# Peptides against a protein of PDB entry 3WG5, part 107

Target 1, 218 residues: chain A of PDB entry 3WG5
Amino acid sequence: LAKNIVYVAQIKGQITSYTYDQFDRYITIAEQDNAEAIIIELDTPGGRADAMMNIVQRIQQSKIPVIIYVYPPGASAASAGTYIALGSHLIAMAPGTSIGACRPILGYSQNGSIIEAPPKITNYFIAYIKSLAQESGRNATIAEEFITKDLSLTPEEALKYGVIEVVARDINELLKKSNGMKTKIPVNGRYVTLNFTNVEVRYLAPSFKDKLISYITD
Target 2, 218 residues: chain A of PDB entry 3WG5 as posed
Amino acid sequence: LAKNIVYVAQIKGQITSYTYDQFDRYITIAEQDNAEAIIIELDTPGGRADAMMNIVQRIQQSKIPVIIYVYPPGASAASAGTYIALGSHLIAMAPGTSIGACRPILGYSQNGSIIEAPPAITNYFIAYIKSLAQESGRNATIAEEFITKDLSLTPEEALKYGVIEVVARDINELLKKSNGMKTKIPVNGRYVTLNFTNVEVRYLAPSFKDKLISYITD

## One batch from the design tools (peptide; made by RFdiffusion4, then SolubleMPNN)

Design b2_p15_5_s2 (from b2_p15_5, 8 letters changed)
Fold by OpenDDE base, seed 3:
Structure b2_p15_5_s2 (fold): chain B 218 residues (1-218), chain C 218 residues (1-218), chain A 15 residues (1-15)
Amino acid sequence: as target 1 above (218 residues)
Amino acid sequence: as target 1 above (218 residues)
Amino acid sequence: GSKGVILDVMGYNPK
């Protein structure tokens, strides 16, 4: 029986235009090989809103299921990472991870204080994050509260409240638990039932460019 | 009978990117020698959140048990140190040490006053620290209160409330008391029962680079 | 309108 391929790739660090390029590259490779899915191991403190929105679009335009996996333990899908997760076909979290803290800011002042976003921007992102949650059949109230209450959740809380779909310790447990689940958004206009029986897991490494940029941005 | 090696290393001072390098180096050495465990004698007032999170990840990715030992008497696992401890396979404290005070801050003003973190960040770290506690089967309520109530605990209190696993005066007492305990998080996906019978204790010294950077940052 | 907006928790240090 032809092994279905599941790609796994890591995206770590700030969400930038370069992060978009990583998502695009990884998803494109998986699309080209007609993979069953790609799992993105996500660990981000957040980043740029424009890059985030582009990444969400790229995920939603994917020809294959894109699973966001907040991994390893200690990782976060913070801020922009939460939006990306909510825009994906399935969200998983490892124990010891977190999701949320989605309030937009304009930046940090010289003293390190947050420069708050004006109500116009905050309301824009409330509408945006609620839309992502609603489209994916996830908890839109909690999605709003990620902004309005600066809420952050554990994996267990996020699962309980219907923000995420899976809590899993590792890729194997993720594949096992998500096997037979439907994607929370369409793939090519159709909700896909994930088939992780008889799969080959292929890890995608960062490109040399990826490594160089990560080195510069760290 | 082949002596099981237990490594002991000291990490003292502020948690920085350099502290991550120390953790990584020490754990890597212990991993290479297939040590039974590494004990990190921790004494820190706290430090950078990013470095702390990377250290937690490095500990949780360890191929061997990492024991955080708040030592010697008078030492603290303050702020970032508490997170690191909660992310570890076992926590021990010497009498006369402390743990807690985990509220995130943006820094210090020119007058030395604390610049408080906004709710977004505070809530992020509440979720994060609760997640660490929950994953390790430690007291998540107290973990939250380390932030919300600025709580600091004695070793005896921390043990009583299920924050830590061992109170020990020295390495020998630590090894004796922790012998036969299970790690509070998995090692390579499995909870390990510590075997400190017939062990050789090996002390890891700071590298020359470690000494130089400590000298510059002190 | 999203240009220049930051969605992060960076820049914060636990004491």
Scores: peptide ipSAE 0.067, ipTM 0.380, DockQ to the pose 0.106; fails the geometry check
Fold by OpenDDE base, seed 2:
Structure b2_p15_5_s2 (fold): chain B 218 residues (1-218), chain C 218 residues (1-218), chain A 15 residues (1-15)
Amino acid sequence: as target 1 above (218 residues)
Amino acid sequence: as target 1 above (218 residues)
Amino acid sequence: GSKGVILDVMGYNPK
């Protein structure tokens, strides 16, 4: 009997290998407790492609639904954050947040200028982001434009265009609105209908290591 | 009438967007002078995938043959350097050099540990490196193993296995041995037979900008 | 600003 438990964890800052460890730890805790879902409050300007793709794989391997929630107001799921969201079971955004700006870069020059990715890399990530959108039944055209036009969307636009599933002000509104929704990707090979009736919300705190790495990457 | 000119330029250090600018500048100079070829003396531990793929494209768009020469003894065409070599019209190596070790990484952790690329990225680069090898009539199995086994080869091994075309101690031996060879990829849609009979060798020096960036990336 | 998606293909620099 699945415990009526929903975990909530925060992931903030750059997407790195450590961010993968955070996702893995948080999802593992929720899996071990047979949670109904885990909600990841995400606020990221982007990060590493490798960590991003590992995170997407970890989400897709989850024994429970993983909900990406762009939160709080003012937060973004920029670049790598968009891919992670599109690779997840459900996307929610708070009002005043943003999603998109997915142009792959090779990094920054010494002066801080963006080093653009070559066309082959850009094309790879176009194919990849479109695959994530298509697999999740989300707008693959907009997913492509997150790269080709460096497009960013508001929650209202993202909902309108079928990029995300929920606009919610807080966890309670998110649970209420997403209750009865099917996951956009399968969990253990099956699409799951979310059941947020009479759930216990449990917050996961960052570990000491999580806090230390966040401080160094800022 | 193609001038019997061969340009030689050095590219050393990490592969970056600036390294692309170096390749572009050097090849452009040689193209403008209707050189028989340009030889790029390459010594790199690797670098950025974007810059690498842009460099490969720039080489493939060259109006003249681009020869990658892993030089001097002790140099390597590691990681990104291997892809660049495989994307070129001819590969030469000096004795005591190496080629390979092409496992894609997403970078280093804070402690300097390698962050491995997710399987999707690794598979992309396997397909990419195999395509470069196949297009150039080089050993695609070894090209794959440069990633899957993190394989590095000596010049003698690389020649034996059909990864490279020439082992040469210096520019003069390279010119002598490669004279009459066909390019492994086309130049302007045609395979070119190299003609190094009575050639003038011209050395291109790094620009002031090239020197400055090399100093900062070291 | 968005830091984009960073991809490195770096060889092992044996120190």
Scores: peptide ipSAE 0.027, ipTM 0.330, DockQ to the pose 0.338
Fold by OpenDDE base, seed 1:
Structure b2_p15_5_s2 (fold): chain B 218 residues (1-218), chain C 218 residues (1-218), chain A 15 residues (1-15)
Amino acid sequence: as target 1 above (218 residues)
Amino acid sequence: as target 1 above (218 residues)
Amino acid sequence: GSKGVILDVMGYNPK
């Protein structure tokens, strides 16, 4: 039986238009090769709302399952990263990672204080994040609290509350635990059962541009 | 008589946190040297709201006049750039440049369409841009129309409507025309009369990091 | 710190 391919790629840093390009490139490669899935190892403090929304849409348009894996230990899917995760086909977290803190902000003032978003912005993103949670059959109440309480969760809490689907220490454990799970959102209009029984893991390297941007933004 | 120094620096591209760092660095250098002013040659399509607000605050905190000069011909102070200009001590534009198009957006969708901001966001930025105009004694009605009508103006229109203070072809003409003008906002709590009768122009070069970021984002 | 969801005030840049 031909080995099914699972791609793994890393996305680290702020969510920007460039991050969208990375998602698009990685997903496109995996689509072209008819991969069983792509796992995105995500570590982000958040970023731009537009890029986030575009990434969510790109994930939802994917021909293959996109798994968001908050990895390695110490990583986070903070702010925009949480929205991206909630828009994905499956969410996993490694021990020692975090998810949440989704309060929309206008930004940071010079003194490092948060410039708060107007209430209508907050309400917009509450509605948006709740829709992502509801569409994926995840906890919409907690999704709202990621904004209203600026809540951050451990993997264990996130799993317990029905925000995520898997806690896994590494890719191998992730594949093992997610094997046979259904995607939380449709792939090409259908819920897909993940098959990780005989898979080849392929790592996608960052492009030269990716490395350069990372070098500058890190 | 010791020559007064006028610094000139270029800021090109999207308004980001890095752009804030550029503004901060440039203004700090000019402050340290007790410059008569710093001229920022601005060419931007816009960018992040937070970075924009931080830049405006940094300008307002400057110990020296910060002149925004939309330059060269073909350049724009679009969107966030307009806010920055309106927050500055003096605005100049070269012929063939533009200012305006300040509609707040959530971003661009995958198809390139604008994701419209919720009305309260729009209203917030209307209030903000009008405050900048009012504080600087500039046309607050036009400032609002930069958002509500997504209006863009030529230098001649912007001057005529009292949005900007100077139309100049180059730095020399700018210095000549702005000589003896009062800053449109205070410097250290006082309106400053610009003195460009015996000035040395010093150009600030972009840092290595600046060049690298420009290379990646352009 | 977590960078919140940041709004963009971008002019129409037709890429």
Scores: peptide ipSAE 0.033, ipTM 0.579, DockQ to the pose 0.642
Fold by OpenDDE base, seed 5:
Structure b2_p15_5_s2 (fold): chain B 218 residues (1-218), chain C 218 residues (1-218), chain A 15 residues (1-15)
Amino acid sequence: as target 1 above (218 residues)
Amino acid sequence: as target 1 above (218 residues)
Amino acid sequence: GSKGVILDVMGYNPK
């Protein structure tokens, strides 16, 4: 019997291979417990393309709905975080957060300036981000502009333009607003209607390893 | 007065932003002491493209010769390690090491299979690796084949094909064989003749942070 | 500042 349980976990910082391990661990725990969903509180400036693509794939393979929640106020789903969000079953943002700024870069020069990605790489990520938007029924034009115009959106703009599904101040408001919504991508081949009536919220703490990695990467 | 000092430092594991910090720290110490050169004992399976490109740039900006030494026996300069080597002032390999396997990947799927890079990305790295080879007077055809054929070479093959400059069993043999060689790229705008006559070898230990990061990334 | 999407050029390390 599906438990009326929703897991909440935090992922903060750069998207790396360790961030993939965090997503995998959190989703696996929630899958094992047959949770109604997992909410990932995401605050990221971006990170690795490989880790990002693996995270997107892990979300798409999830046996339960994965909700990306850009939280708390002041947080961002920047760059890689936007791709992850666009690959998820539902996107929510808190007031005072942002999403976008997806221009691929080769990195930073020694002086801190951006090393621009060649047009070929940029075009690949344009195609990829548009595919994520199209598959989820989200705004593919804005998804492209996250790259081409280095666009960032407020929660209200992102909702208005059909990039995200929910603006919510906290977990309780998120659960209330997303209750009865269908996932934007399938779960086990089916679009799921979220049931957040009388749910138990369970928080997943970062592992000791997660804390240590965060401390070193900050 | 240039000290007859050669620094030796070890860089092991995945190429990451922390690996860049290690290169930067080690080269900076050797620059400050006006060393004749720094030898980086490299053992890497590869890693991040951004970190790799930054490391190459840091080496090219070095005030002293940076020698990449694939060491010990059993070590590799795989993928990103090959680019770093090709960007250096001199490449050496110990017997029983390897270099190459530079095919760019987007990462690993959940089942551990390689996510192939799109042709546009592959072509970018072909152009980049060929540029590194050409700038250093090394074999650009083999550099391309490190990607297109996923080629790996033994030290003897790499020497024969003009990819590397020295095969050496240890630091003493490396210093002896490279003594009087000119750098393959300029140092401060000039090709430098290495002088390893009556040199003091100084080993740089990894920092506590370096050890901690290595422990977590392994 | 937002760190852009960085490509990984990883060699396959078969664990």
Scores: peptide ipSAE 0.029, ipTM 0.549, DockQ to the pose 0.667; fails the geometry check

Design b2_p15_5_s3 (from b2_p15_5, 9 letters changed)
Fold by OpenDDE base, seed 1:
Structure b2_p15_5_s3 (fold): chain B 218 residues (1-218), chain C 218 residues (1-218), chain A 15 residues (1-15)
Amino acid sequence: as target 1 above (218 residues)
Amino acid sequence: as target 1 above (218 residues)
Amino acid sequence: GSKGIILDVMGYNPK
């Protein structure tokens, strides 16, 4: 019986072009090994819109289910991380994590204040995030409020409001709870039922370059 | 006679938060040493809007003249680099460099195509770049066209159109040509006449962190 | 850390 493999990889820090490369590499490895899924342990404060959009597209092009897991406790899928999560096949959160705060900004001023995005940008990302939510059968109203109200949710709230699919303390609980769930978006044009019965968990390590970038950006 | 010091530093690569830190560090060093000016040898394809805006603000807050020098030949002040230049006290370009191509974008798609910014973003940056040009007494019409036409100019064109102040082959020629020029924006609320008579040129080296980031991002 | 979605000004993406 071909071993069901689940890959687990960590993506931490700002969403950048390098983060895209990490996603691409990790997903590619999992695709090549015919994994049942890849779980991305995500902890991000946000980042670049382009990288975010590319990551979403890469996830949507995946030949295998990509599960975004906001982990560990204290982690967040903030800003860009929320979009990425909403573009994924399944979202899980650990207790003590958060999701949301998706207002697009031009950035931070020298004094640390937010440079607000023009309304049309905000509206563009409202439409975009709502599309992600709708396509995944998740709460588009809350998705909009992640921007308009800069809303942040707990895992319990996010689950309750239909933003996410699983609250899990660790990978084992995640696998257990998500076993038999359907992906919220298609994989290769089909909704896939996750099979996490008797799976081998394989952890992907960051590359040296990954470590170096994290060292510099953290 | 207190030695007139001119600092020279290089900023190369994408405009990021790290680039802001470089600008801040370099300008701070020059301020502390009561330099006549700092020349930033700029070579950038562009980068983040927030970092760019912060850099512009940091330049405008400088206690000393900040000269942006697009150098060496083959370098560009592309995109974000143009805004930074337009926000500076003096712009110089070496022959064989370019300036412009300032259209704001959301980024690049997976296929390398540009993700266009919504019109309101474009309009915001048009207003912003025109403000920079107007405040510095530079060509605001061309500044707008850097966005609307994605225009790029040679040093000779940029000089001719009143975008820049100096074309110079090297630091020595730059110092010679800019000697006695007034800053295009105030320094501590006053337009300063540059005095590059009998100056000591001091080169600032990138920090180890700077080198590491460039190694990773290049 | 920047909590916002940050936009780029058109730059050459060095691939």
Scores: peptide ipSAE 0.035, ipTM 0.530, DockQ to the pose 0.554; fails the geometry check
Fold by OpenDDE base, seed 2:
Structure b2_p15_5_s3 (fold): chain B 218 residues (1-218), chain C 218 residues (1-218), chain A 15 residues (1-15)
Amino acid sequence: as target 1 above (218 residues)
Amino acid sequence: as target 1 above (218 residues)
Amino acid sequence: GSKGIILDVMGYNPK
């Protein structure tokens, strides 16, 4: 019997291998408690592609729905954050947030200039991001343009264009608006209808390790 | 009329965007002088995949044969270096060098441990490295094992298994042994027979910028 | 020595 529990956890900063550990820990806790869902409040400028792909895979292997919520106002799901969102069961954004800017880069030069990825890498990530969008029934054309045009969208645009499912100001509005929605990807092979009726909201705190990692990646 | 000129340049250290600039500069100089070939003395532990793929593309677009020479003794064409070699017109190795260890990684954790790439990335690079080997008529099975087994080979093994074309102790032996060999990939759409009869060897020095980059990426 | 192929997909971080 699924407990009427929804977990909420924050992931902020650059996407790294430690960010994978955070996702894994948070989702595992929620899975063990048979939560209705976990909401990840995401604020990221991007990060490592490998960590991103592992996070997407971990989300897709989740026994429960994983909701990516770009929060608070002023936050972004930039670059790697967009891929993670597109790989998730539901995307929400708060007003005043952004999503997109997914151009793969090799990194920064000594002067801080962006080193662009070669076409082969760019094409790989175009195919990958389009696959995430298609698998989740989201706008694959916009997903491609997140790379090809380095496009960034507002919550209203992202909703309008079918990139995200919910615009919400807070957790309560998110729960209310997403109640009765089907997950955009399967959970254990089945599309799940979210049931946020009479739910207990539980906040997960970052571990000491999570805090230390965030401090070093700042 | 191709001048009987062979350029030799050194590329040492991590493969970065600046390493691409080095390859581009060196090959461009040799192209402008209508050199018979350029030999790149390569010693690298690896580097960025994007820079690597750009370098491979730049080599394949060269108007002249590009020979990758793993040199001096003790040097390696590890990881990215192996891809670059497999993407080139001819591979040579000095005795006491190594090639291979091509497992893609996301990077290092805070403790310096390797973060492994997710299967999707690994599979992409398996396909990519096999393509490079197949296009060059080299051992695609070994190319795959450079990733799947993290395999490294000696020059003798690499020659035996059809990964490389020449084992040579120095530039003179390399020129002698490779004289009359066909390039393993086309130059401007044609397989070229190397003609190292009565060649002038010209050494290219790193630019000030090249030296500065090497120092920072150390 | 950094063995491996590193892929970064980083957004513009103006730091």
Scores: peptide ipSAE 0.029, ipTM 0.328, DockQ to the pose 0.336
Fold by OpenDDE base, seed 3:
Structure b2_p15_5_s3 (fold): chain B 218 residues (1-218), chain C 218 residues (1-218), chain A 15 residues (1-15)
Amino acid sequence: as target 1 above (218 residues)
Amino acid sequence: as target 1 above (218 residues)
Amino acid sequence: GSKGIILDVMGYNPK
């Protein structure tokens, strides 16, 4: 029997292989406890594409709904974060957050300028991000434009355009608004109706390793 | 019970990770003393985007109202400073100050010319600044134009256009004019009505470290 | 491959 538990964990910073480990750890804990869902409070400027794709896969393989919540206000699901969100079971954003800016780059030059990715790579990620949007029933046109137009959206715009499902100020409002919503992608092959009636919220803290890496990367 | 205390602290110079530490320290002190508010006298030409976003988050997480006061005359909340202001509970400006000029850049070339940010970045910050304005009920169109048109405003213009809430010559006039105003964003989930009746003003001095870093960066 | 590709908005400074 599913526990009426919702886990909440924070993932902040660059998307790296270590971020994958964080996602994996958090989701695994929530899976083990048969949680109703896990909410990942995401705040990222982006990061590595390989890590991003692994995270998306981990989310899609989750035995429980994984809700990406762009939180707190001022946070962003930028670049890689947008892909992760689009790969998830439900996207929520707090007021004052943003999503988008998904054009791939090769890096930064010594002078700080962006090294553009070749068309091969850009087109690959256009196809990829569109596939995530299509699979989740989200706006694939906007998803494409996150790359082609370097588009970034407010929560209200993202909701309006059908990129995200919820705008909520806090976890309680998120739970209230998302109660009764269906996941945008399957959980174990089935679309799940979220039931957040009488749920206990459990916060997962970062591990010591998580703290150390955050300290190094900041 | 809230003390009838208002803290005032100065933050001057470039927005950096150290500026975040200053904001955090000052707000924390004011929170610990259960102050009615903290006023940050801000004078900045701008700085780092990452630090700015962290500062905005810290302000929005404050347990007490954080008032950004562009002060003294001749000061500016330029670039990153504008974002910080828009992320705050109340914005005031002294006569002879300015706000705006928010277009992101990658830096300066050896010849002192601006290295423009790519559209990816510019669009990200457009969305971000609009979200700050929208969340705070401030003029999102002007907020966007701070980037797209490199707009800078006088206090009178900023007030007229609904970017800021108060024009005041000094702390006393600020307290008088802002008395009874509601915060433009929530404090601990609630919009607070400012009560500056019979308040003690306490000035927070920069730490020794603050002085040293200011000395290094100036 | 996607290795070495960055999806980031880091490195940006407001003016």
Scores: peptide ipSAE 0.041, ipTM 0.331, DockQ to the pose 0.116; fails the geometry check
Fold by OpenDDE base, seed 4:
Structure b2_p15_5_s3 (fold): chain B 218 residues (1-218), chain C 218 residues (1-218), chain A 15 residues (1-15)
Amino acid sequence: as target 1 above (218 residues)
Amino acid sequence: as target 1 above (218 residues)
Amino acid sequence: GSKGIILDVMGYNPK
């Protein structure tokens, strides 16, 4: 019986245009191999709004399910990471991770204080994050509160509130728990039931270029 | 007669948090030496909105006049660079440079197309750029058109429309032409008349860190 | 770590 392939790739650090390239590359590889899914192990403090939106769009255009997995323990899907997760086919979190804190910021002042985004920008991202939540059948009210209250949730809270679908300690537990789940958004116009029975897990390594940029942006 | 010092520093590339650090460092050096002014030779395609706003604020907080000089020929004060210029005490441009193209973008799609900012964001930056122009007594209508029409101007056009104060081929011509001009915004609450008679020009080099980051971001 | 969505204000650089 031909093993269904599940790809796993790691994306760590700030969300940038380079992060988009990583997502695109990883998803493309998985698409080419007709993988059952790709799992992106995500650990991000946030980043650029544009890269985030592009990543969301790339995920939505994926020919295969894209699972965002906030991993390892101690990782976060903060800010842009939350949007990416909410735009994905399935969200999983490891215990001891976090999601949320989506207040748009213009950046940091010299003293390290946050420069708040103008209300117009904040309201735009409220509408955007709510749309992602609504489209994925996730809690749009909590999604809004990620911005308005700068809310951060534990995996257990996020699961309880219907922000995420799975709490899992590792890839094996993730595959086990998500097996038989429907994607929260369509894949090629159809909601897909995940089939993680008898799967081969393939890990994708970052390219040399990926490693170099991560080193520079850290 | 103690020579008035004018500092000249170069800021080239994308506007980032690191660019803010450069501005801060350069202005601080010039402040410490009680310089008559600092000239920032600016060549930027744009960059981050936060860094831009912070730079504008840092310029406004300067104890000395900060002159933004779009230089050398072929350089631009594009996007974020225009905002920075409009927030400065004096704008100069070399022949063959450009200013404008301030349409807020969310970024670039994979195909290199611009992802347009939502109207709410666009309107925010319209209000912001107009305020900078108004505060500096510069053409707020053209400032708006930098966004709404994605307008780019030559030095001659920018001068004609009252966006900038000086067209100059080099530092010497800039000093000559700007001598006796009043700053377009206050320095420590007062509009300053520039005195570039018998000045010593001191060039500030980028730090090693500055060079490294420029190399990485290019 | 920058916990925010940072907006880029970049001009149309027609490559």
Scores: peptide ipSAE 0.033, ipTM 0.489, DockQ to the pose 0.642

